# Ledger of designs, part 43: peptides against a protein of PDB entry 5TUV

Target 1, 107 residues: chain A of PDB entry 5TUV
Amino acid sequence: KEVIDRLRYLKAEIEDLELKERELDQQKLWLQQSIKNVMDDSINNRFSYVTHEDICNCFNGDTLLAIQAPSGTQLEVPIPEMGQNGQKKYQINLKSHSGPIHVLLIN
Target 2, 107 residues: chain B of PDB entry 5TUV
Amino acid sequence: AQECQNLEVERQRRLERIKQKQSQLQELILQQIAFKNLVQRNRHAEQQASRPPPPNSVIHLPFIIVNTSKKTVIDCSISNDKFEYLFNFDNTFEIHDDIEVLKRMGM

## One batch from the design tools (peptide; made by RFdiffusion4, then SolubleMPNN)

Design b1_p12_7_s1 (from b1_p12_7, 7 letters changed)
Fold by OpenDDE base, seed 5:
Structure b1_p12_7_s1 (fold): chain B 107 residues (1-107), chain C 107 residues (1-107), chain A 12 residues (1-12)
Amino acid sequence: as target 1 above (107 residues)
Amino acid sequence: as target 2 above (107 residues)
Amino acid sequence: MFQFSGDLSYIK
């Protein structure tokens, strides 16, 4: 029957797609680890920075804050809610667990 | 018939996820390349200058950039250990991670 | 304008 044959084909294809998806998941995992290793390398870490000029070239006209924090630092941006004075609250909450946070005014 | 239709929907769903994962993987590859290029640039620059840049002239990874209007008032509260920061803005802001910055830099 | 409001100890 045509339907039976189609079902078999689709099931087989889905199995192949499952394998492909797992392969991609593995590749992502390994690549993420690779990136981490490269960034954690002492020599690379020494040179892992951008300059004020770099930032200014990427942005213009506004106030720019550069916030350097250790990996794993928690970043929370609450949904703006109306404050008591009728103004929406715009906030950033940062919490580091492994080191201090450093803030620079760029522009 | 209904089962066949369900499997076709599932197949399409999986294909879309695979496509998305492939795209994400490519982004990770580009991130690693960008980082390596950044390191190489900085290493070369310091060799030419025969000195490292001043500490407060650079922003080490990982970092974020907060972009807001020049008119925006920013209040910052900091913990004693500098592990926790609270920023208050009287207007909207944008956050950009270091990955995006490296992209904008053309790394 | 960037303003430092002090230690978070009085907030949290």
Scores: peptide ipSAE 0.082, ipTM 0.884, DockQ to the pose 0.039
Fold by OpenDDE base, seed 4:
Structure b1_p12_7_s1 (fold): chain B 107 residues (1-107), chain C 107 residues (1-107), chain A 12 residues (1-12)
Amino acid sequence: as target 1 above (107 residues)
Amino acid sequence: as target 2 above (107 residues)
Amino acid sequence: MFQFSGDLSYIK
């Protein structure tokens, strides 16, 4: 029957899609490791920076803070809450475990 | 018929998931390319200048950029070891990671 | 205005 043939076709296609998905998962893992290796390279690390000009060219008109922190630094942005004066509090919490955090005011 | 419909739904779900994974993989590829381009740019610039940039003139990866109005009051509390930071803003802000910055830079 | 204040030891 047509239904049986369709079922067989769909099952075969799903099997192929499963293989494709696994392939993509593997590629992602390898690429992530590759990126990590490239970034951790001592020579690359030395040149892994942007300038103040770079940042200013990307943003305009407002106050810009650059926060440099070690990999793995925890970033928390709590849901804004109302303060005692009825003003909402907007917060950023940072916690590093491997080194100091450095803050730069760009403009 | 019901089984056929179920498999068609599953097929479509898998196709969408694969599409998402392909997109994510492309983003990772672009990240790696952007980083390599950044390193190459900086390496070339330092070779031409025959010196590294001043230590406080650059922002080393990884970093985040906080963008807020010039009218925003920012209060920063810092731990003694500079491992913990608490930022308080009296208005909204935006956070951008280094990946997004590299994209905006055209790397 | 950007202001630095306090020690987080008191807000932990």
Scores: peptide ipSAE 0.085, ipTM 0.883, DockQ to the pose 0.038
Fold by OpenDDE base, seed 3:
Structure b1_p12_7_s1 (fold): chain B 107 residues (1-107), chain C 107 residues (1-107), chain A 12 residues (1-12)
Amino acid sequence: as target 1 above (107 residues)
Amino acid sequence: as target 2 above (107 residues)
Amino acid sequence: MFQFSGDLSYIK
Protein backbone atom coordinates (compact mmCIF):
# COMPACT_ATOMS: atom_id res chain seq x y z
CA LYS B 1 0.00 0.00 0.00
CA GLU B 2 2.77 2.40 0.84
CA VAL B 3 4.53 1.79 -2.46
CA ILE B 4 1.30 2.14 -4.40
CA ASP B 5 0.50 5.40 -2.66
CA ARG B 6 4.00 6.71 -3.36
CA LEU B 7 3.70 5.83 -7.03
CA ARG B 8 0.39 7.62 -7.32
CA TYR B 9 1.81 10.68 -5.61
CA LEU B 10 4.88 10.80 -7.83
CA LYS B 11 2.88 10.45 -11.03
CA ALA B 12 0.58 13.27 -10.03
CA GLU B 13 3.49 15.50 -9.10
CA ILE B 14 5.27 14.84 -12.38
CA GLU B 15 2.16 15.86 -14.28
CA ASP B 16 2.06 19.13 -12.37
CA LEU B 17 5.72 19.72 -13.09
CA GLU B 18 5.15 19.15 -16.79
CA LEU B 19 2.53 21.87 -16.80
CA LYS B 20 4.80 24.23 -14.92
CA GLU B 21 7.66 23.67 -17.33
CA ARG B 22 5.45 24.38 -20.34
CA GLU B 23 4.25 27.56 -18.70
CA LEU B 24 7.82 28.72 -18.16
CA ASP B 25 8.69 27.94 -21.77
CA GLN B 26 5.87 30.13 -23.02
CA GLN B 27 6.86 32.94 -20.70
CA LYS B 28 10.41 32.78 -21.98
CA LEU B 29 9.32 33.03 -25.59
CA TRP B 30 7.12 36.00 -24.83
CA LEU B 31 9.83 37.80 -22.93
CA GLN B 32 12.42 37.16 -25.62
CA GLN B 33 10.14 38.68 -28.22
CA SER B 34 9.46 41.62 -25.97
CA ILE B 35 13.16 42.28 -25.54
CA LYS B 36 13.70 42.07 -29.27
CA ASN B 37 10.94 44.57 -29.94
CA VAL B 38 12.34 47.00 -27.41
CA MET B 39 15.85 46.78 -28.80
CA ASP B 40 14.68 47.11 -32.40
CA ASP B 41 12.76 50.29 -31.69
CA SER B 42 14.33 53.17 -33.57
CA ILE B 43 14.59 55.46 -30.58
CA ASN B 44 15.98 52.79 -28.30
CA ASN B 45 18.44 51.70 -30.95
CA ARG B 46 19.75 55.24 -31.27
CA PHE B 47 20.67 55.27 -27.59
CA SER B 48 21.80 51.67 -27.18
CA TYR B 49 25.47 52.28 -26.47
CA VAL B 50 28.07 52.36 -23.73
CA THR B 51 31.04 54.70 -23.39
CA HIS B 52 34.72 54.09 -22.92
CA GLU B 53 34.31 55.26 -19.36
CA ASP B 54 31.59 52.68 -18.78
CA ILE B 55 33.89 49.90 -19.92
CA CYS B 56 36.88 51.13 -17.95
CA ASN B 57 34.77 51.25 -14.82
CA CYS B 58 33.74 47.64 -15.32
CA PHE B 59 37.24 46.25 -15.83
CA ASN B 60 40.64 47.00 -14.37
CA GLY B 61 44.18 47.38 -15.75
CA ASP B 62 44.15 44.81 -18.56
CA THR B 63 43.98 45.30 -22.30
CA LEU B 64 40.36 45.79 -23.30
CA LEU B 65 39.00 45.38 -26.80
CA ALA B 66 35.46 46.35 -27.64
CA ILE B 67 34.05 44.49 -30.62
CA GLN B 68 30.79 45.75 -32.02
CA ALA B 69 29.14 43.54 -34.61
CA PRO B 70 25.68 43.07 -36.08
CA SER B 71 23.31 40.56 -34.59
CA GLY B 72 23.92 37.14 -36.00
CA THR B 73 27.66 37.59 -36.32
CA GLN B 74 29.42 34.29 -35.88
CA LEU B 75 31.84 34.06 -32.99
CA GLU B 76 34.28 31.20 -32.91
CA VAL B 77 36.78 30.52 -30.15
CA PRO B 78 38.59 27.35 -31.10
CA ILE B 79 40.18 25.07 -28.57
CA PRO B 80 43.77 26.19 -28.05
CA GLU B 81 46.25 24.17 -30.04
CA MET B 82 50.00 24.06 -30.12
CA GLY B 83 51.61 26.30 -32.68
CA GLN B 84 54.68 25.71 -34.78
CA ASN B 85 56.94 27.14 -32.11
CA GLY B 86 55.33 25.19 -29.32
CA GLN B 87 53.19 28.10 -28.20
CA LYS B 88 49.50 27.53 -27.73
CA LYS B 89 47.35 29.44 -30.16
CA TYR B 90 44.51 31.44 -28.73
CA GLN B 91 42.13 32.80 -31.33
CA ILE B 92 38.88 34.59 -31.92
CA ASN B 93 37.25 34.30 -35.32
CA LEU B 94 34.45 36.65 -36.29
CA LYS B 95 32.29 36.47 -39.37
CA SER B 96 29.50 38.91 -40.07
CA HIS B 97 26.97 38.52 -42.84
CA SER B 98 24.91 41.66 -42.43
CA GLY B 99 27.37 44.45 -41.81
CA PRO B 100 30.86 45.51 -40.85
CA ILE B 101 32.51 44.76 -37.54
CA HIS B 102 34.04 47.57 -35.55
CA VAL B 103 36.86 47.15 -33.06
CA LEU B 104 38.01 49.66 -30.48
CA LEU B 105 40.98 49.51 -28.17
CA ILE B 106 39.76 50.82 -24.86
CA ASN B 107 43.08 50.82 -22.97
CA ALA C 1 10.26 -0.33 -5.86
CA GLN C 2 12.18 0.08 -9.08
CA GLU C 3 9.32 1.99 -10.69
CA CYS C 4 9.18 4.26 -7.70
CA GLN C 5 12.89 4.94 -7.97
CA ASN C 6 12.59 5.71 -11.67
CA LEU C 7 9.83 8.22 -11.06
CA GLU C 8 11.76 9.87 -8.27
CA VAL C 9 14.70 10.34 -10.61
CA GLU C 10 12.40 11.80 -13.24
CA ARG C 11 10.81 14.12 -10.71
CA GLN C 12 14.17 15.42 -9.61
CA ARG C 13 15.23 15.92 -13.22
CA ARG C 14 12.16 18.01 -13.94
CA LEU C 15 12.59 20.04 -10.78
CA GLU C 16 16.12 20.94 -11.79
CA ARG C 17 14.99 21.98 -15.28
CA ILE C 18 12.26 24.15 -13.82
CA LYS C 19 14.74 25.78 -11.48
CA GLN C 20 17.03 26.55 -14.39
CA LYS C 21 14.21 27.99 -16.47
CA GLN C 22 13.09 30.19 -13.61
CA SER C 23 16.60 31.53 -13.28
CA GLN C 24 16.80 32.20 -17.01
CA LEU C 25 13.55 34.13 -16.92
CA GLN C 26 14.85 36.32 -14.14
CA GLU C 27 17.96 37.04 -16.16
CA LEU C 28 15.89 38.06 -19.17
CA ILE C 29 13.83 40.40 -17.05
CA LEU C 30 16.98 42.00 -15.70
CA GLN C 31 18.35 42.35 -19.22
CA GLN C 32 15.30 44.23 -20.38
CA ILE C 33 15.38 46.50 -17.36
CA ALA C 34 19.08 47.16 -17.79
CA PHE C 35 18.63 48.04 -21.44
CA LYS C 36 15.80 50.44 -20.73
CA ASN C 37 17.86 52.11 -18.03
CA LEU C 38 20.79 52.44 -20.41
CA VAL C 39 18.64 54.10 -23.05
CA GLN C 40 17.18 56.48 -20.51
CA ARG C 41 20.61 57.42 -19.22
CA ASN C 42 21.95 58.13 -22.68
CA ARG C 43 18.92 60.12 -23.77
CA HIS C 44 19.22 62.32 -20.73
CA ALA C 45 22.95 62.77 -21.18
CA GLU C 46 22.61 63.81 -24.81
CA GLN C 47 19.81 66.22 -23.96
CA GLN C 48 22.02 67.89 -21.40
CA ALA C 49 24.95 68.06 -23.81
CA SER C 50 22.68 69.13 -26.69
CA ARG C 51 24.57 66.79 -29.00
CA PRO C 52 25.39 63.13 -29.47
CA PRO C 53 28.76 61.77 -28.41
CA PRO C 54 31.54 61.42 -30.97
CA PRO C 55 31.07 58.24 -32.99
CA ASN C 56 34.33 56.63 -31.91
CA SER C 57 33.76 57.34 -28.24
CA VAL C 58 30.92 54.88 -27.80
CA ILE C 59 30.29 51.20 -28.40
CA HIS C 60 26.92 50.34 -29.83
CA LEU C 61 25.08 47.19 -28.86
CA PRO C 62 25.47 44.35 -29.52
CA PHE C 63 29.11 44.05 -28.55
CA ILE C 64 31.60 41.93 -26.69
CA ILE C 65 34.55 42.89 -24.54
CA VAL C 66 37.78 40.96 -24.80
CA ASN C 67 39.98 41.21 -21.74
CA THR C 68 43.56 40.02 -21.64
CA SER C 69 46.82 40.82 -19.90
CA LYS C 70 48.70 43.90 -21.01
CA LYS C 71 51.57 41.56 -21.73
CA THR C 72 49.51 39.60 -24.24
CA VAL C 73 50.47 40.16 -27.83
CA ILE C 74 47.42 40.61 -30.00
CA ASP C 75 47.32 40.45 -33.77
CA CYS C 76 44.17 41.37 -35.65
CA SER C 77 43.63 40.55 -39.31
CA ILE C 78 40.75 42.32 -40.99
CA SER C 79 39.09 41.64 -44.32
CA ASN C 80 38.69 44.45 -46.81
CA ASP C 81 34.97 44.71 -46.20
CA LYS C 82 35.47 44.38 -42.43
CA PHE C 83 33.13 41.40 -42.32
CA GLU C 84 35.80 39.00 -41.12
CA TYR C 85 38.17 39.38 -38.21
CA LEU C 86 40.85 37.05 -36.94
CA PHE C 87 42.41 37.73 -33.58
CA ASN C 88 45.52 35.93 -32.46
CA PHE C 89 46.64 36.00 -28.85
CA ASP C 90 49.79 34.58 -27.36
CA ASN C 91 48.00 34.04 -24.06
CA THR C 92 44.57 33.44 -22.60
CA PHE C 93 41.75 35.95 -22.75
CA GLU C 94 38.27 36.49 -21.38
CA ILE C 95 35.15 37.39 -23.31
CA HIS C 96 32.32 39.35 -21.74
CA ASP C 97 29.05 40.09 -23.48
CA ASP C 98 27.12 43.32 -23.35
CA ILE C 99 24.69 41.83 -20.86
CA GLU C 100 27.43 41.30 -18.32
CA VAL C 101 28.75 44.80 -18.94
CA LEU C 102 25.36 46.32 -18.24
CA LYS C 103 25.20 44.33 -15.02
CA ARG C 104 28.59 45.59 -13.94
CA MET C 105 27.49 49.12 -14.76
CA GLY C 106 24.62 48.73 -12.35
CA MET C 107 21.96 49.28 -14.97
CA MET A 1 51.30 44.97 -28.02
CA PHE A 2 48.19 45.25 -30.16
CA GLN A 3 48.49 45.37 -33.93
CA PHE A 4 46.08 45.57 -36.82
CA SER A 5 46.88 44.05 -40.16
CA GLY A 6 45.20 43.57 -43.47
CA ASP A 7 46.87 40.24 -43.99
CA LEU A 8 44.21 37.65 -44.61
CA SER A 9 46.60 34.76 -45.09
CA TYR A 10 45.51 33.10 -41.87
CA ILE A 11 41.81 33.60 -42.36
CA LYS A 12 40.19 30.50 -43.75
Scores: peptide ipSAE 0.040, ipTM 0.878, DockQ to the pose 0.042
Fold by OpenDDE base, seed 1:
Structure b1_p12_7_s1 (fold): chain B 107 residues (1-107), chain C 107 residues (1-107), chain A 12 residues (1-12)
Amino acid sequence: as target 1 above (107 residues)
Amino acid sequence: as target 2 above (107 residues)
Amino acid sequence: MFQFSGDLSYIK
């Protein structure tokens, strides 16, 4: 009887958790769409930028490159491997499908 | 019973997934808030200056920041249409997305 | 294709 009661309780709880998880999934989708809409707004888009000062305040001492590219641009960072000259290759590959990529030296 | 044990394990897995989804949702909310704050800041700044910033003084979203040593040699190959970039580094580098930058800015 | 090699600190 105790085991049966525990089983019933657990099954009911799991069902409630399934509903909660679906609710969170829907909320995530809604919020993602909301963020997209906000960023795609013409006025917001006009003011969606950071300054050199902003970046310099976030990072110190080293060479800083800012790479701006259209949404959806493919970024690939291969696992470093030995090159023909015995030096490890550290690479970044960028490919855009909708517009040009812009690179800016910050520091 | 074995069935009770199986359901308890399942319950725990679902609880952990829900917790993770709640955390992810909170992060999305913070991202949206940060973006809105950025836009508001920039609008106010341009109003005070009565002019937009120079084109090469700002980095438009979306962007990434590449951080490397000042001693790092960087080679860059660019396609004619600027849709494809290949960066080669002779040493390690770090990549930071715009979301992380906004967080560091305190937005 | 344009290729640059060197220290980016000299890029304006």
Scores: peptide ipSAE 0.090, ipTM 0.885, DockQ to the pose 0.040

Design b1_p12_7_s2 (from b1_p12_7, 8 letters changed)
Fold by OpenDDE base, seed 1:
Structure b1_p12_7_s2 (fold): chain B 107 residues (1-107), chain C 107 residues (1-107), chain A 12 residues (1-12)
Amino acid sequence: as target 1 above (107 residues)
Amino acid sequence: as target 2 above (107 residues)
Amino acid sequence: MFQFSGDLSYVK
């Protein structure tokens, strides 16, 4: 009887947890859409930028490249492999489908 | 019973997933807040200056920051369709997205 | 956001 009661309790709890998980999934979708809407707003879009000073305050002592591209741009970092000169190749591949890519040297 | 143990394991797995989803939701909320704060800051700054910033002085979202040693040699090539960029580095580098930058800025 | 693919072993 104790085992049966425990099983019943656990099954009921798992069912409640399933409902909670689905609720969180829906909340996530809603929030993601909300963020998208806020960012796509024309006024917000106009002011959605950071300055060179902002970046310099976040990073120090190295070369900093800022790469701006449309949302959805594909970023690929291949596994380093040996080049013809015997040195490893470190690469970044960018592919945009909806607009230009802009590169700025910050530091 | 074995069935009871199986359900207890499943319950624990679900609890952990829920915890993770709650954390992810909180991060999304913070992202939205950070973005709104950024927009507000920039609007206020431009109002005070009575002019927008120079085009090449700001980095529009979305963007990434590439951080590498000052000794690193960087080569960039653009594809014929102008939508593909290839960066070559002779050493390692770091990539930071705009979300992380906003966090570092304290937005 | 960017759609990322590849290796992050040397990206920190």
Scores: peptide ipSAE 0.228, ipTM 0.894, DockQ to the pose 0.795
Fold by OpenDDE base, seed 4:
Structure b1_p12_7_s2 (fold): chain B 107 residues (1-107), chain C 107 residues (1-107), chain A 12 residues (1-12)
Amino acid sequence: as target 1 above (107 residues)
Amino acid sequence: as target 2 above (107 residues)
Amino acid sequence: MFQFSGDLSYVK
């Protein structure tokens, strides 16, 4: 009796959780599309930038490279491997399909 | 009963997934807010200056920031059309996307 | 040191 009642309760709760999860999934999709639309707007796009000062204020004491590339640019960071002289190779591979990549040295 | 235990485990798993999805949704909301704040800031700044910033003084979205030691040697190989880049570092580096930068900026 | 070198034209 108690087990049966608990089972019914759990099943009902799980059903409610399923509905909640689907709701969140839909909200995510909607918000992602909303963000895309906002960013793709011509006026917003015109003002979608940060300054060198902005970047310098966010980071301290190191070399900073800003890499600007079109949306969809592929970024690959291979697992570091040893070179011939025992030095590890650290790499970044970038591949754009819709426009040129621009690199700026910030400091 | 074993069935009751199984459903309790399932309930907990769903609750955790929902929590994760709620967190992800909140991050998306913050991204949209940050972007809108950035656009607003820049629009206001350009209105005050009555001109756009110099083209090489800003970093347009989307971008990434690479942070490495000032002692790090960086080699950059590029394609003739600048669609493909290969960066080689002799030491470790950090990559930060524009979303993280906007967060650090307090947008 | 930041150095530009090479040409990836023949890589892809």
Scores: peptide ipSAE 0.116, ipTM 0.887, DockQ to the pose 0.038
Fold by OpenDDE base, seed 2:
Structure b1_p12_7_s2 (fold): chain B 107 residues (1-107), chain C 107 residues (1-107), chain A 12 residues (1-12)
Amino acid sequence: as target 1 above (107 residues)
Amino acid sequence: as target 2 above (107 residues)
Amino acid sequence: MFQFSGDLSYVK
């Protein structure tokens, strides 16, 4: 009796949670599209930048490279392997499909 | 009893997923707010200066920041069309996206 | 915005 009642309660709650999860998924998709629309707006796009000063204020002491590339650019960081000189190979591979990549040295 | 336990585990799993999704939504909202604040800042700054910044003085979104030691040697290979980049480092590095930068800027 | 693959330890 008690077990049956508990089972019924749990099943009903799980069903409610499923609905809630689907609602959140839909909200996420909507928000992602909203962000995309805001960023793709011509006026917003014109002003969608940071300065060298902004970057320097966020980081200190080291060499800073700023790499600007179109949305959808592929970024690959392979697992470091030993190079021919006996040192681990640290790499970044970038592949853009819609425009050129621009690199700036900040520090 | 066993079925109750199984459903309780499932219930808890779903609750955790929902919590995570709620957090992710909040992050997306903050990203959108940060971007809008960035745009407003830049619009105001350019209005005050009565001119846009020089093209090479700013980093347009989307971008990433690569942070590495001053001692790190960096080699860069670029494709003819500048759509593909290969960076080689003789030491470790860190990558930060534009979202992280905007957070650090307090946007 | 970037589609990342590889060693996530370098991403902060």
Scores: peptide ipSAE 0.245, ipTM 0.893, DockQ to the pose 0.899
Fold by OpenDDE base, seed 5:
Structure b1_p12_7_s2 (fold): chain B 107 residues (1-107), chain C 107 residues (1-107), chain A 12 residues (1-12)
Amino acid sequence: as target 1 above (107 residues)
Amino acid sequence: as target 2 above (107 residues)
Amino acid sequence: MFQFSGDLSYVK
């Protein structure tokens, strides 16, 4: 029956798609590791920075804070809650576990 | 027939996930390229200047950029070891990661 | 990479 043939075809295709998805998952993992290795290289790490000028060229007109922290630093932006004074509370929480956090005012 | 329809839905779902994962992989590749280009640029620049940049003139990766109005009042609480930061804003803000900055820089 | 959590609805 045509339906039976269609079912067989679809199942086979889904199996192929599963293989493709797993391949992509593995590629992502390896690429992420590759990026980590490149960034952790001592020579690359020495030159892994942007300048004040770089940031200024990317943004203009507003207050810019540059926050440098170790990889894995936790960044929490809680849902704005109404403050006691009737103003919404906008907040950023940062927690590092491997090193200090550095803040630089760009403009 | 119902099973066939279910499989077709699943097939389409998997195809969409695969497409998304392919896009994510491309982004990771571009990130790695951008980082390598950044390192190369900085290395060349320091060679030309025959010195490293001043410590507070650069922002080391990883970092984030917080962008807010110049009228925004920002309060910051810092732990003794600088491992924990709490920022309070009286208005909304934007957060941009280093990856986005490198993109804006054209790396 | 930062480990991000929270609501981005009010982030510009």
Scores: peptide ipSAE 0.243, ipTM 0.895, DockQ to the pose 0.690

Design b1_p12_7_s3 (from b1_p12_7, 6 letters changed)
Fold by OpenDDE base, seed 2:
Structure b1_p12_7_s3 (fold): chain B 107 residues (1-107), chain C 107 residues (1-107), chain A 12 residues (1-12)
Amino acid sequence: as target 1 above (107 residues)
Amino acid sequence: as target 2 above (107 residues)
Amino acid sequence: MFIFSGDPSYIK
C-alpha cells in the first residue's frame, strides 16, 4: 500500500537524480574544456602571469619558492620517512615531459 | 520498509553528491573569471608602462608556490635538461597552486 | 595543471 507507493516514488526520484548528475558531469567537462581554451589562447597566454609583488602580498614571512612548469608536470610529495641521519625526509619530486621547469626564490 | 530506507539512504547520498558537483562547477566558473581578470589586469598594466615586465620578474601559469620556514634548509638537484627537479627540505612545507594564489589576490 | 601524487595534506 503506502510502502509500495513510497518505493515507486523513491525509484522515480532516484532516476531523476541520475539524470541530473549526468548533466552536471557533462557541464563540468564542458567548463574544463572552456577554461583550457581560454588559457591556450595566444593573447591570454601572453598575459597569464603573476608578479613577485602579487606573491608577497599573498604570503608573509617565510621562504617562498615559485615553481613554473608546463601543464601535466608530475608533482610528487612522498610521505615523510626517516632518512639515514634520522631526520624525516621532506621531499618534492617534479617531472616535466613537455618543457623545462623554472624556479624563482621570492622570499 | 527496509527497502524504502535503503532507497532513502541512496537518495540522500545522490543529493549530497549533486550538491558537491554543483559547488565544484561554481569553483570552476570562479577560476575562469579570476584568470580573465588577471589577463585584463596585466594587459592594462603593460599598456600603462609601455613595456612588458622583465622575464624573471613574473611567474607564468601554471605554477605552484612552496612555502616553508626561513630556517628550513632547501637542497635542489636538477637534471641536465631541467625537466626533473628534486627538492629536499629539512622541515615541512606547504604547497599552493596558482588557483589559490589568484583567489588570495582577489581576482 | 600539475598532476599531484603523494601526501595531499601538503596542498593548501
Scores: peptide ipSAE 0.506, ipTM 0.903, DockQ to the pose 0.931
Fold by OpenDDE base, seed 4:
Structure b1_p12_7_s3 (fold): chain B 107 residues (1-107), chain C 107 residues (1-107), chain A 12 residues (1-12)
Amino acid sequence: as target 1 above (107 residues)
Amino acid sequence: as target 2 above (107 residues)
Amino acid sequence: MFIFSGDPSYIK
């Protein structure tokens, strides 16, 4: 029956898609590790920076804060809540466990 | 048959997931390329200058950029060890990670 | 890489 043939076809295709998905998952893991290795390389790490000019070229007309912190630093941005003065609170909480946080004012 | 329809839905879901994973993988590839280009640029620049940039003139990865209006009042509380920061804004802001910045830089 | 928590709408 046509339905039986369609079922067999779909099942076979789904099986192939499962293999493809696993392949992509593996590729992602390998690429992530590759990126980590490249970034952790001492030479690459030495040159892994942007300049003030770079940032200014990407943004204009506003106040820019550059916050440098170790990988794994926690960045918390609470949902804005109304303060007692009727003004919303906008906050950024940063917590590093492996090194100091550095803040630079750009422009 | 209902089973055939169910499998067709499943097939479509898997195809969409695969598409998403392919896109994510492409983004990772672009990140790696961007980083390598950044390192290459900086190495070349320092070779031409025959010296590294001043310490406070560059922003080392990883970093984030906080963008807010020039009218925004920013208060910052810092822990003794500089491992914890609390920023208070009287208006909204935007956060851009280093990956986004590298994209904007055309790396 | 930072570990983000909170309102994701702030991240552009």
Scores: peptide ipSAE 0.501, ipTM 0.904, DockQ to the pose 0.930
Fold by OpenDDE base, seed 3:
Structure b1_p12_7_s3 (fold): chain B 107 residues (1-107), chain C 107 residues (1-107), chain A 12 residues (1-12)
Amino acid sequence: as target 1 above (107 residues)
Amino acid sequence: as target 2 above (107 residues)
Amino acid sequence: MFIFSGDPSYIK
């Protein structure tokens, strides 16, 4: 029956897709670890920075804040709510557990 | 048959997940390449200058860039240990991670 | 890497 054949085909394809998805998951895991190792290398860490010029070349016409913080720093941006004076509240909350946060005004 | 339709929906769902994971994997590859290029650039630049850049002239990874209008009023509260920061804006803003910045830099 | 929470529309 045509329906039965379609069912069999779909089941087989889904099984193949499951294998493919697991393969991609493993590849992602390995790549993430590789990136971590590269970034944690002492030499690479020493040179892992951008300059003011770099940032200015990427953005223009606005106020730019650069916020440097340790990996794992919590960045919370609440959904804007109406403030006490009727003004919407736009906020950024930063919390680090492993080191100080540094803020620079770029322009 | 209803079973056939259910499996077709599942197949499509899995295909979309796989597509997303493939895209994410490509992004990870690109960011690793960008980071390596950044390190090489900075290492070469410091060799040419025979000195590291001034401490306050660079932004170390990881970082974010906050972009807002020049008209936006920004208030900042900092904890004594600089582990917590609270930013208040009177208007909306954009946040860009270091990965995006490296992309814009052409790394 | 920052741990983001909140409104993702702010991230471009």
Scores: peptide ipSAE 0.514, ipTM 0.904, DockQ to the pose 0.934
Fold by OpenDDE base, seed 1:
Structure b1_p12_7_s3 (fold): chain B 107 residues (1-107), chain C 107 residues (1-107), chain A 12 residues (1-12)
Amino acid sequence: as target 1 above (107 residues)
Amino acid sequence: as target 2 above (107 residues)
Amino acid sequence: MFIFSGDPSYIK
């Protein structure tokens, strides 16, 4: 029957797509590890920085804070809530577990 | 048949997920390329200058950029734990990660 | 890489 044949074909194609998706998942993990290895290389790490000029070229007209912290640092930005004075609270909470946090005023 | 239609919908859903994952892989590749280009640029620059940049003139990865109005008042507090920073703003702000900055730099 | 939590609208 035509319908039966179509069902069988679709099921087989879905199985192939499942395999393809798993392949892509593995490729993602491998690429992420590759990126990590490149960034953790001692020579690359030495030169893994941007300048004030770089930042100023990307942004203009505002106050710019650069916050450098170890990988894995927790960055919490609460949804603005009303404070006791009736004004919204705008906050950034940073928590590092592996090293110091450095803050630079760029502009 | 209803079963055939259901499988066709599932097939299309899976195809879309695969497309999304392929796009994500491409972005990761671009990130790696951007980082390598950054390192190469900095190595060349330091070679030409015959010296590293001043320590407080560069921002090392990983970092974030906080962008806010020049009129925004920013208060920074360091908790008893030296690894914890609290920022308070009297107005809204934007956060940009290092990946976004590298993109804007054209790396 | 930072671990983000909170309002994702702040990340541009």
Scores: peptide ipSAE 0.503, ipTM 0.904, DockQ to the pose 0.929

